# Designs tried in a protein design run: peptides against a protein of PDB entry 3B8E. Part 113

Target 1, 230 residues: chain A of PDB entry 3B8E
Amino acid sequence: PFLIFIIANIPLPLGTVTILCIDLGTDMVPAISLAYEQAESDIMKRQPRNPKTDKLVNEQLISMAYGQIGMIQALGGFFTYFVILAENGFLPIHLLGLRVNWDDRWINDVEDSYGQQWTYEQRKIVEFTCHTPFFVTIVVVQWADLVICKTRRNSVFQQGMKNKILIFGLFEETALAAFLSYCPGMGVALRMYPLKPTWWFCAFPYSLLIFVYDEVRKLIIRRRPGGWVE

## One batch from the design tools (peptide; made by RFdiffusion4, then SolubleMPNN)

Design b2_p18_6_s2 (from b2_p18_6, 15 letters changed)
Fold by OpenDDE base, seed 4:
Structure b2_p18_6_s2 (fold): chain B 230 residues (1-230), chain A 18 residues (1-18)
Amino acid sequence: as target 1 above (230 residues)
Amino acid sequence: SAVKEALEKLKELVEKLL
């Protein structure tokens, strides 16, 4: 999100506080829960990794986490962001290069795609209205990400959902997201304005896409061991 | 209230670092 904010000079799609809530709040408990996941049924049949050649974090893992899944997550967030701004009169093409004028407190006549003028205060309300749905979109996508991270090779249907701590993590991150979205005063404290319940569903297609993509990937790995997708 | 205050302080710190 922040890289696109700089490169495209668009209004800030996700606030720094919301990023911290993701990194420290919603991601921490789920990540810890993976330490309690049951081993894959075939793990004891695999040779141990060579500590000298096989890095714990390899290029394949980075490519998968940041390159593939991370891109789908970012697309989900940006989709929600662009939909909200479009509903408020700002089409995606009009947002390019708008940041400088958007963030200037002295410019109170920034035009939307339909020629409506927006004051600085009105623009900031719209910007902060995007933060909460973007955050919730990330949380909903993280449900799928957490579930797919349970296994490297086995399908989730083969592994099952026996990890009670992982299930607790999913409820915890959802409860935190609901708290931050609906608790009175969060709009003033965190610049997270209340979310319409309908916006929770905007992320579901992307969550499903991640899940389907990973299951297909795992299916390919099972059918062709040692392939490029592994 | 304590969580809110901690988040506000964190926000201020981040705003100073940015």
Scores: peptide ipSAE 0.000, ipTM 0.264, DockQ to the pose 0.047
Fold by OpenDDE base, seed 3:
Formats: sequence, C-alpha cells, structure tokens
Structure b2_p18_6_s2 (fold): chain B 230 residues (1-230), chain A 18 residues (1-18)
Amino acid sequence: as target 1 above (230 residues)
Amino acid sequence: SAVKEALEKLKELVEKLL
C-alpha cells in the first residue's frame, strides 16, 4: 500500500500503524500455526532435500508467495480502496497524482471527478474511511492464504482442518480485525474509522478466488508432477 | 525494478477489476 501511495501519488490507502498491525498482529499467530500442521500424506514418498543443493526458500516459493498470492491480496485491498473513493466521488483515474494537493491542508477546493470541491478535513475523513476496509479486506484474504498454505500438493479437502492452532490463529486475526475496526477511539488512535459490516463481504470474492486458484494449481501438480506449474 | 513492475501489474489488474 505505501509503495503505491508513493509511486502513483494517490491518497494513502492504509496507515503505517495499520500495516504494523497486519505484520505483527494478524499475521504472526497464523504463520506460527503452520509449524504445527500435519505432514502431507505423501511426504515420506518424497526424496529428502539435499542441504547442499536445495535451498529452503527457492525461486518457486518466492514466486508463489509474493508474485501470485501477494499480488491477489494487494488487489483485494486496492479494489476496496478504489470502490470507497469512487463512492465518494473520486474515480481511480482522478486519484493519480492527486496526493500533493490532497495532503495540502491549505488547499480546500480539491475537485473530485464530478467537480465537487472537498476541504482538507473532508478529504482526510474519506482517506481514513478507506483504512479500515482496506485492512479488513487484507485479513479476509489472509484466511484463504493461510488455509492454502497448509499443504504444497494435497488439497485442503484431503488434508482437512485438524490443526487447532491454525483454527485459533484464524479466530485471533479475525478478533483483532474486529477490535481495531469497531473499538471506540480507533479512529483517533489508528486513523481507522468504524467499518460498515457490508465491507467485510467485499473481500470474499478475492478469498474465494485465491482458494479456487490454489486448489486448481494443486490439482494440476497432482495430475502432472514436474510440470511448469510446480 | 521488479517491485515497480509488480506494482504496475497490480495497478493494471486493479483497473481491470474496477
């Protein structure tokens, strides 16, 4: 989010403190929970990793984590951001380069896509209104990400949901997201204004997309071992 | 460079989703 804020010169989609809440709060327990996942049923049929030649983190894993899943996750967040701004009169194309004028407190006549003038205070309300839905969208997408990361090859339906620590992690990140979204004072403390419950559902298509994509990928890997998808 | 390219692709994908 912050990189796009700088590169595209758009209004800040997600606050720095909120990013820290994602990295340290919502992601930590789920990530640790993966260490307690049951081994895949075929793991003993795989050759052991050669410590001299095989990297623990390879290009394939990086490509999957950052290039595919991370991109879809970011898309979900930005989709929510652009929808909120569009509902408030700022179409995505109009946001490009707007940051300089948006953040200037002395400019009180910034026009939206429809010629409506916005004061600095009004603009900041809209900006902070985007932070919470963006954050919640990331958390909802992370549900799917965590679930798909349980296995490399087996379907989630084959592996099942037996990891109680992973289930706890899903509840923890959701509870934290709800707390940050609805606790009084978070608008002042974290620049996270209260979230309309409908915005929780905005991320669901993206979570489903990630889940379906990974299940299809795993299915292809199972049918064609050593293929280009692997 | 790779981050910039990824961000551009992200932008394009977001624009297609909107």
Scores: peptide ipSAE 0.000, ipTM 0.213, DockQ to the pose 0.019
Fold by OpenDDE base, seed 5:
Structure b2_p18_6_s2 (fold): chain B 230 residues (1-230), chain A 18 residues (1-18)
Amino acid sequence: as target 1 above (230 residues)
Amino acid sequence: SAVKEALEKLKELVEKLL
């Protein structure tokens, strides 16, 4: 989020406090739950790794976790951000370079794409209205990310959902997201204004995309062991 | 309240650095 914010000079899509809520609040319990996942059924059929050449976290895992999946998550968040701003009169092309005027408290006549003027207070309400659904989008996408991380090679349908701690983590993450989104005073405390419940569904296509992508990847690995996809 | 204040101060610091 911050890289696009800096490069494109757009209004801030996700606040620092919201990022901390993701990193420290929603992700911790789910990540710990993976330590309790059952071993894959084929683990004993794999060749021992070479401890000198085969790192525990190889370039392929880094590319998947921080590259491909992270990019899909970011795209989901930015999609939600651009839709909300467009519904409020700010088309994506108009947001480019707008940050300087957007953040200036002395400019109260910033025009939208339709010629409507926005005060500083009105602009900040719209900005903070974007933070919550961006956050919720990340949480919904993280459901798929957590589920795909259960296995390296087996399908989720083969592994099943037997890890009760992981299930608890998904509910905890969702409950925390709902609390941060709808609890009275969160607009003042965290600059997270309430969102319409319909915005929870905007992330579902991206969550499904991650799930399908990883299942296809795992299918390729099972059919062609030792390939570049592994 | 103390955590909120600390987060607000941290936010202000980050906003000043950015």
Scores: peptide ipSAE 0.000, ipTM 0.279, DockQ to the pose 0.036
Fold by OpenDDE base, seed 2:
Structure b2_p18_6_s2 (fold): chain B 230 residues (1-230), chain A 18 residues (1-18)
Amino acid sequence: as target 1 above (230 residues)
Amino acid sequence: SAVKEALEKLKELVEKLL
């Protein structure tokens, strides 16, 4: 997100405090919860592979898969960001290079895609309105990410949802997202303005995409052990 | 391989920018 902000010179899609809330609040507890997941039924039945060759390949492929998931998460956030700005008159093409004028307090006539002029205060309200939905989008996508990360090869349907700590993590991140989205004063304290409830659903296609992607990946791994998808 | 190289280049770019 921050790199695209710099490269494309678009208005800031996600605030620094919101990033910290993701890293410390929504990612940490779920990540710890994965340590309590039950071992896959098939891992215990396989003979130990060569730890040098097979670990490196597996770590690279896992890193690639998680990198792809992270890209899908970022795309989900940016999709939400662009939709909100488009609803407020700023089409994605118009946002390119706009940051300099957007952040200038002395420019009060920044035009949107429809020729409407926006004051600095109005622009900042729209910017801060994007922070909360971007955050919530990440959280909703993380639901799928957490559920898929509990297993390496088995489907969610095969492994089940037995980890109570993982379930607690899902509720915790959701509760935190709701708190940050709707608690009075968050607009001043965290630059996170209240979220319309409809925006919670904006991430669902991406959550589903991640889920389907990983289930397909795991299915391929089960059918072709040691393949390039592992 | 090409995606991996692109991701590594992207990672390097990110590390240079951070």
Scores: peptide ipSAE 0.000, ipTM 0.235, DockQ to the pose 0.016

Design b2_p18_6_s3 (from b2_p18_6, 16 letters changed)
Fold by OpenDDE base, seed 5:
Structure b2_p18_6_s3 (fold): chain B 230 residues (1-230), chain A 18 residues (1-18)
Amino acid sequence: as target 1 above (230 residues)
Amino acid sequence: DEVEKALKELEKLVEELR
């Protein structure tokens, strides 16, 4: 997200507070929950692999898969960001290179895509209105990520949702997202303004995409053991 | 230590934004 911010020179899509909430608030409990997940039914049935060569290949493939999932998460956040700005009159093409004028406190006549002028205060309200939905989008996408991380090979439908700690993690991150989004004073204290309930649904296509992607990946692994997709 | 550093940077950023 930060690289796109620098390259495209767009208004800041994700605040520092939201980054910290993601790193410390939403990832900690889920990571612990995965440690208590039951082993896959097929792990113990696998023949011993060469610990030097096969471990390295598997670690690289897992790292690539997580990198791809992270990219899909970022795309979901940016999608929500662009939709909110478009609803406020700023089309994505108009945002390119706008950051310099956007962040200048002395420019109170920044024009949107329709010729409406925005004061500095109005622009910052819109910017901070994007931070909360971006965060919520990441949380909703993380639901799918946590669920798919329960297994490396088996479908989620085969293993089920038996880990109560994982379920607790999903509720914890959702409760945190709701608190930051709707608690009075969060706009002033944390620069996270209230979110319209409809914005929660903007992330659902991306959560579904991650889920489908991982199920297809796992299906390929089951059909072709030792393939490049593991 | 990294969390404390991140929190301090956050406080600084919040102060700069005020």
Scores: peptide ipSAE 0.000, ipTM 0.267, DockQ to the pose 0.033
Fold by OpenDDE base, seed 2:
Structure b2_p18_6_s3 (fold): chain B 230 residues (1-230), chain A 18 residues (1-18)
Amino acid sequence: as target 1 above (230 residues)
Amino acid sequence: DEVEKALKELEKLVEELR
C-alpha cells in the first residue's frame, strides 16, 4: 500500500497503525493457525523423490503463495479504497498526483472529479473513512485466502474445516475487525472511522472470485499433474 | 495538529523501515 502511495502520489489509503493491526492482529494468528493444519492426503502419499530438491521447490512454492496472498489482499483493499473515493467524487484517475494538495492544510479548494471543492477537514474525513474499510476488506479476503491455503491440490470441500485453531483465528480476526471498526474512539486513536455495515460486503465478490479461481486451479492440477498451474 | 504531525512522522518512519 505504501509503495503505491509513494509512486502514484495518491492520498494515503491505509494508516500505519492499521497496518500494524493487520500484521500483528489479523495476519499473525491465521498464519500460525495454518501451521497446525493437517497435511494434505496427497502429500503424505507421495514418496519423497529427492528430499533436497523437493524441499527447495516446496519452500519456493510456499513463498510464492504467501506473496500472492499479500498481493491479493492489497488489491482487495485498493479496490475498496477506490470505490469509496469514487463514491465521494474522486475517480481513480483524479487521485494520481493529488497527494501534495490533498495533505496541504492551507488548500481548502481541492476539486474532485466533478468540480466540487473539498476543504482539508473534509478530505481528511474521507481519507480516514477509507482506512477502516481497507482493513475490513483485507480481513474478508483473508477468509478466502486462509481457506484455500489449507490444501495444495484438494478441494476445500474434500479437506474440510478440521483445524480448530484456524477456525478460531478466523473468528478472532473478524472480531478484531468489528471491534476496530465500531468501538468508540477508534477514529481518534487509530484514524479508523466507523464504516457502514454494507462495506463488509464490498470485498465478498472478490473473495468469492478468488475462492472459485483456486478451486478451479486445484481441479486442473488434479486432472493434469505436473502442469504449469501447479 | 500536533498529534497529526506526530502521526505523519510516525508514518514516515514506518515507511523508512519498510
Scores: peptide ipSAE 0.008, ipTM 0.287, DockQ to the pose 0.035
Fold by OpenDDE base, seed 4:
Structure b2_p18_6_s3 (fold): chain B 230 residues (1-230), chain A 18 residues (1-18)
Amino acid sequence: as target 1 above (230 residues)
Amino acid sequence: DEVEKALKELEKLVEELR
């Protein structure tokens, strides 16, 4: 999100606090889950497969899969961001290059896509209104990521352990999202204004996309065992 | 406290980049 902010010179889609909440709150559980999966895979891969090649392939595949999932997550967040800004009169095309004027407190007549002038304070309210939905979108998309991780392995026992971690992760992320979204004072303290319940649904198409992606990936792996996708 | 400091530093950096 921050990279696109820099490259496109758009208003900041995600606040520093929300970034930290993602990195520390939501990304921790997947990382732990991966660490456990790797540990379990290392225990289970005591079968005579060439451990170097299989580890490298798995690491590359995991890295690629997570990279792709991360891109989908980012797209979901940005989608939500653009929708919110569009609903407030700022179309995506108009946001390109707007950052400088947007963040200038001395410019109180920034025009939206419809010619409406926005004061600095009004712009910042809209910006901060985007932070919470963006965060929540990431959380909802991460639900899908966690769920797809559950289905990677056929072992019922491994699925059981993953289920506990998954449930804990889902709970933690949801609780954090709810806390940040609805706790009084978060708008002032964290620049995260309360989220309309409708914004929770903006992430669902991207969650579905992740599921479809994972199923397609799994299908390819099943059809081409030992391929680059495995 | 360290997280809070890091947050404040990041906020400053973001403000400087704005």
Scores: peptide ipSAE 0.007, ipTM 0.280, DockQ to the pose 0.034
Fold by OpenDDE base, seed 3:
Structure b2_p18_6_s3 (fold): chain B 230 residues (1-230), chain A 18 residues (1-18)
Amino acid sequence: as target 1 above (230 residues)
Amino acid sequence: DEVEKALKELEKLVEELR
């Protein structure tokens, strides 16, 4: 998010402190929970890997797949960001290069896509209104990411949700998101203004997309063992 | 309260670096 902020010169989509809350708060427990996931039912049926050749290829493919998922996650956040700004009169194309004027406290006549002038204070309210929904979008997408990371090959429907620690991680992540979104003072402390309940649902299509993507990937792996998708 | 203060200080630092 910060890189896009700098490169595209758009208003800041997500605060630095909020990013830290994602990296340290929401991701830690879920990541640890994966260590307690039950082994896949077919793990003992797999042929021994060649440690010299198979490891490097598989690591690259896995890194690519998770990299793609991470990109989809980021796209979900930016989608939410652009929707909010568009609803407030700022179309995505108009945001390009706007940062300099947006962040200038002395410019109180920044025009939106419809010619309406916005004061500095009004612009900052809109900016901070984006932070919470962006964060929540990331969390909702992380639900799908965490669930799909349970298995390498088996479908989630085959493996099931037996890891209680993983379930706890999902609840902890959700509880943290709710706390940061609705606790009084978070708007001032974290520049996260209160979230409209409707924004929780904005990320669901992206979570579903990630889930479907991974299930299809795993299905291909099961049908074509040793393929390029593995 | 201490965590909140630390977060506010961090935000100020980030704003100063902007």
Scores: peptide ipSAE 0.006, ipTM 0.283, DockQ to the pose 0.040

Design b2_p18_6_s4 (from b2_p18_6, 15 letters changed)
Fold by OpenDDE base, seed 2:
Formats: sequence, C-alpha cells, structure tokens
Structure b2_p18_6_s4 (fold): chain B 230 residues (1-230), chain A 18 residues (1-18)
Amino acid sequence: as target 1 above (230 residues)
Amino acid sequence: SAVEEALRLLEELVAKLL
C-alpha cells in the first residue's frame, strides 16, 4: 500500500497507525493460533525433511504468502479505497499525481473529477474515511487467509474448524476491527473515521477468491504430490 | 488536534525516509 502511495503519488490509502493496528492487533493473535492447529491426517505418512536442503520456510512458501495472497489482500484494500474516493468524486485516474496538492494545506481548491473544489479539511476527511474501510477490508480478507493456513494439503472441509484458539482469533480480530471502526474518538486518536456497515461486505469477493484459489491449489497438491504448486 | 498533528508529522517523516 505505502509503495503505491509513493510511486503513483496518490493520497495516502492507509495510515501508519492503521498499519500498526494490523501488524500488532489483528495479525498477531491469529498467527499464534496457527501453532495450535491440529496436524494434518497424513503428516505421519510424509517423508522426513532433509534439514540441510529443505528449509522450514522455503522460497515457494514465501512466494505463496507474500507474492500471491498478500497481493490479493492489497488489491482488496485498494479496491475499497478507489470505490470510496470515486463515490466522493475522485476517479482513480484523477488520483495519479494528486498527492502533492492533496497534502498541501494552503491549497483549498483541489478539483475532483467533476470540477468540484475541495478544501484541505474536506480532503482529509475523505482520506481518513478511506483508512477504516481499508483496514476492515484487510481483516475480512484475513479471515480467509487464516482459514486456508490451517493446512498445507487437506481441504478446510476435510480438516474442519476444531481449533478453538483459531476461532477465538477470528472473533478477536473482528471485535477489534469493530471497536476501531465505531468507538467514539477513533477519528481523532487513530484517524479512523466510522465506516458504513456496507463496507464490511466490500472485501467478501476477495476473501472468496483467496478461499477458492487455495482450495483449488490444495486439490492439485492432493492429486499431484510433489508438484510445483506445493 | 495535537494527536492529529503528531500523526501527520510521523507520516511525513516516514514518507521522507521511504
């Protein structure tokens, strides 16, 4: 998100404090919960790894986690960001290069895509209105991410949802997201303005995409063990 | 306002470093 902000010179889609809330608040408990997941039913049938060649975290796992799933998460956040700005008159094409004028407090006549002029204060309200839905989008996408990370090979339908700590993690991150989104004073304290309840659903297509993608991946792994998809 | 200003300054600093 921040790299796109710098490269494209768009208004800031996700604030620093919001990033910290993701990293420390919504990601930590779910990540720890994965340590308590039940072993896959076939784990004892696998050959032992070679400790000299088979790294615990291999390049393929890194590629899957950061290169694919993380990209889908980012796309979900940016989709939400662009939709909100478009609803407020700023089309995605108009945002390119706008950052300098957007962040200048002395410019009070920044035009949207329809020629409406926006004061600095109005622009910052819209910007901070994007932070909360972007954050919530990440949390909703993380539901799918956490669920798919339960197993490397077995379908979620085969493994089931038996880990009570993982379930607690899902509720915790959701409760935190709701608290940060609706608690009075969060707009001042964290620049997280309240969001419309409808924005919780904006991420659902991306959560579904991650889930379907991973289930298909796992299906391929089950049919072709040792393939490039594992 | 003071918190908002502090957060703004932090974001500006990060934007200069990255």
Scores: peptide ipSAE 0.016, ipTM 0.399, DockQ to the pose 0.032; fails the geometry check
Fold by OpenDDE base, seed 1:
Structure b2_p18_6_s4 (fold): chain B 230 residues (1-230), chain A 18 residues (1-18)
Amino acid sequence: as target 1 above (230 residues)
Amino acid sequence: SAVEEALRLLEELVAKLL
């Protein structure tokens, strides 16, 4: 998200506070919950990693995490962001290069795609209105990410959802997301303005996409061990 | 107000560092 903010010079899609809420609030408990996951049925049949030759983090894992899953997450967030801005009169093409004028407190006549002038305060309300839906989109996508991270090769349907701590983590991150989105005063405290409940559903296609993608990936790995997809 | 300003400054700082 932040790289696109810099490169495209668009209004900030995800605030620093929302990033911290993701990293420290919504991701921590789910990540810890993976320590309580049951081992895959074949894990003890796998050859141990050679610590001298086998990198713990390889290019393939980086490609998967950042290049594939991270890209889908970013697309989900930006989709939500662009839809919110478009609903407020700012089409995606008009956002390119707009940041400088957008962030200038002395410019109170920034025009939207329809020629409506926006004051600095109005623009910041719209910007902060984007933060919450973007955040919620990431949380909803992270449901799929957490679920797919339960296993390396086995389907989630084979592994099941027996980890009560993981289930608790999913509820916790969702409850936290709801709290941050709808609790009075969060707009002032965290710049997280309330969103329409319907915006939660904007992330679901991307969450489903990640889930389906990973299940297909795992299916390929099971059918063709040692392939480039592993 | 003070929190909002601190958050703005933090965002500006992050935007300069990143």
Scores: peptide ipSAE 0.017, ipTM 0.411, DockQ to the pose 0.034
Fold by OpenDDE base, seed 4:
Structure b2_p18_6_s4 (fold): chain B 230 residues (1-230), chain A 18 residues (1-18)
Amino acid sequence: as target 1 above (230 residues)
Amino acid sequence: SAVEEALRLLEELVAKLL
């Protein structure tokens, strides 16, 4: 998100505080929970990893985590961001290069895509209105991400949801997201303005996409062991 | 406000770390 903010010079899609809430709040417990996941039913049929040749983090894992899943997560957040700004009169094409004028407190006549002028305060309200839905979008997409990370090869339907710590992590991150989104004073303390409950559903297509994508990937791996998809 | 200044400082710090 921050890289696109800099490169495209768009208004800040996700605040630094919200990023910290993701990294330290919503991601930490779920990530730890994966250490307690039950071994895949076929793990004992696999050869032990050779510590000298087989990296724990290989190019395939990086490609999956950052190149595929992370990109889908980012797209989900940006989709929510662009929809909110469009609903407020700022079409995506108009946001390109707008950051400089957007962040200038002395410019109180920034025009939207329809010629409406926006004061600095009005613009910041809209910006902070985007931060919370973007954050929630990431959390909802992380549900799918966490679930798909349970297994490398087996379907989630084969593995099941037996890890109570993972289930707790899903509830914890959701509860934290709800707290940060709706607790009075969060708009002042964290610049996280309350979102309409309907915005939680904006992420669902992306969460489903991640889940379906990974299940298809795992299905391919099961049918063609040693393929490029592994 | 003190909170706004703290948030600004935090933003600047995070921006330096990123």
Scores: peptide ipSAE 0.018, ipTM 0.462, DockQ to the pose 0.040
Fold by OpenDDE base, seed 5:
Structure b2_p18_6_s4 (fold): chain B 230 residues (1-230), chain A 18 residues (1-18)
Amino acid sequence: as target 1 above (230 residues)
Amino acid sequence: SAVEEALRLLEELVAKLL
């Protein structure tokens, strides 16, 4: 998200405080819960890794985590961001290069895609209105990411949802996201304005995409062991 | 508020470092 903000010079899609809430708030308990996951049924049939040649974090894992899943998460967040700004009169093409004028408090006549002028205060309200839905979009996509991380090779349907700590983590991150989104004073304290409940559903296609993608990947691994997808 | 000012200063600092 932040790299696109710099390169495209668009209004800030996700605030620093909201990023910290993701990294320190919503992700900690879910990540710890994976330590309590049951072993896959075929784990004892796998050869032990060679500790001299086989790194724990290999190029395939980095490619999957950052290059594929992380990119889908970012796309989900940006989709929500662009839809909200478009509903407020700012089409995606008009946002390119707008950041400099957007962030200038002395410019009170920034035009939208329809020729409406926006004051600095009005623009900042719209910007902060984007931060909360972007954050919530990431949390909703993280549900799928956490669930797919339960297994490396087996389907989630084969593994099941028996890890009570993981289930607790999903409820905790969702409750925290709801608290940060709707608690009075969060607009002042965190610059997170309340979002319409309908925005929670905007991330669902991307969450489903991650889940389907990983299940297909795991299916390929099961059918063709020793491939580059493993 | 003091929190808003602190957040503004933090944002400005981050914008200078990045």
Scores: peptide ipSAE 0.020, ipTM 0.450, DockQ to the pose 0.033

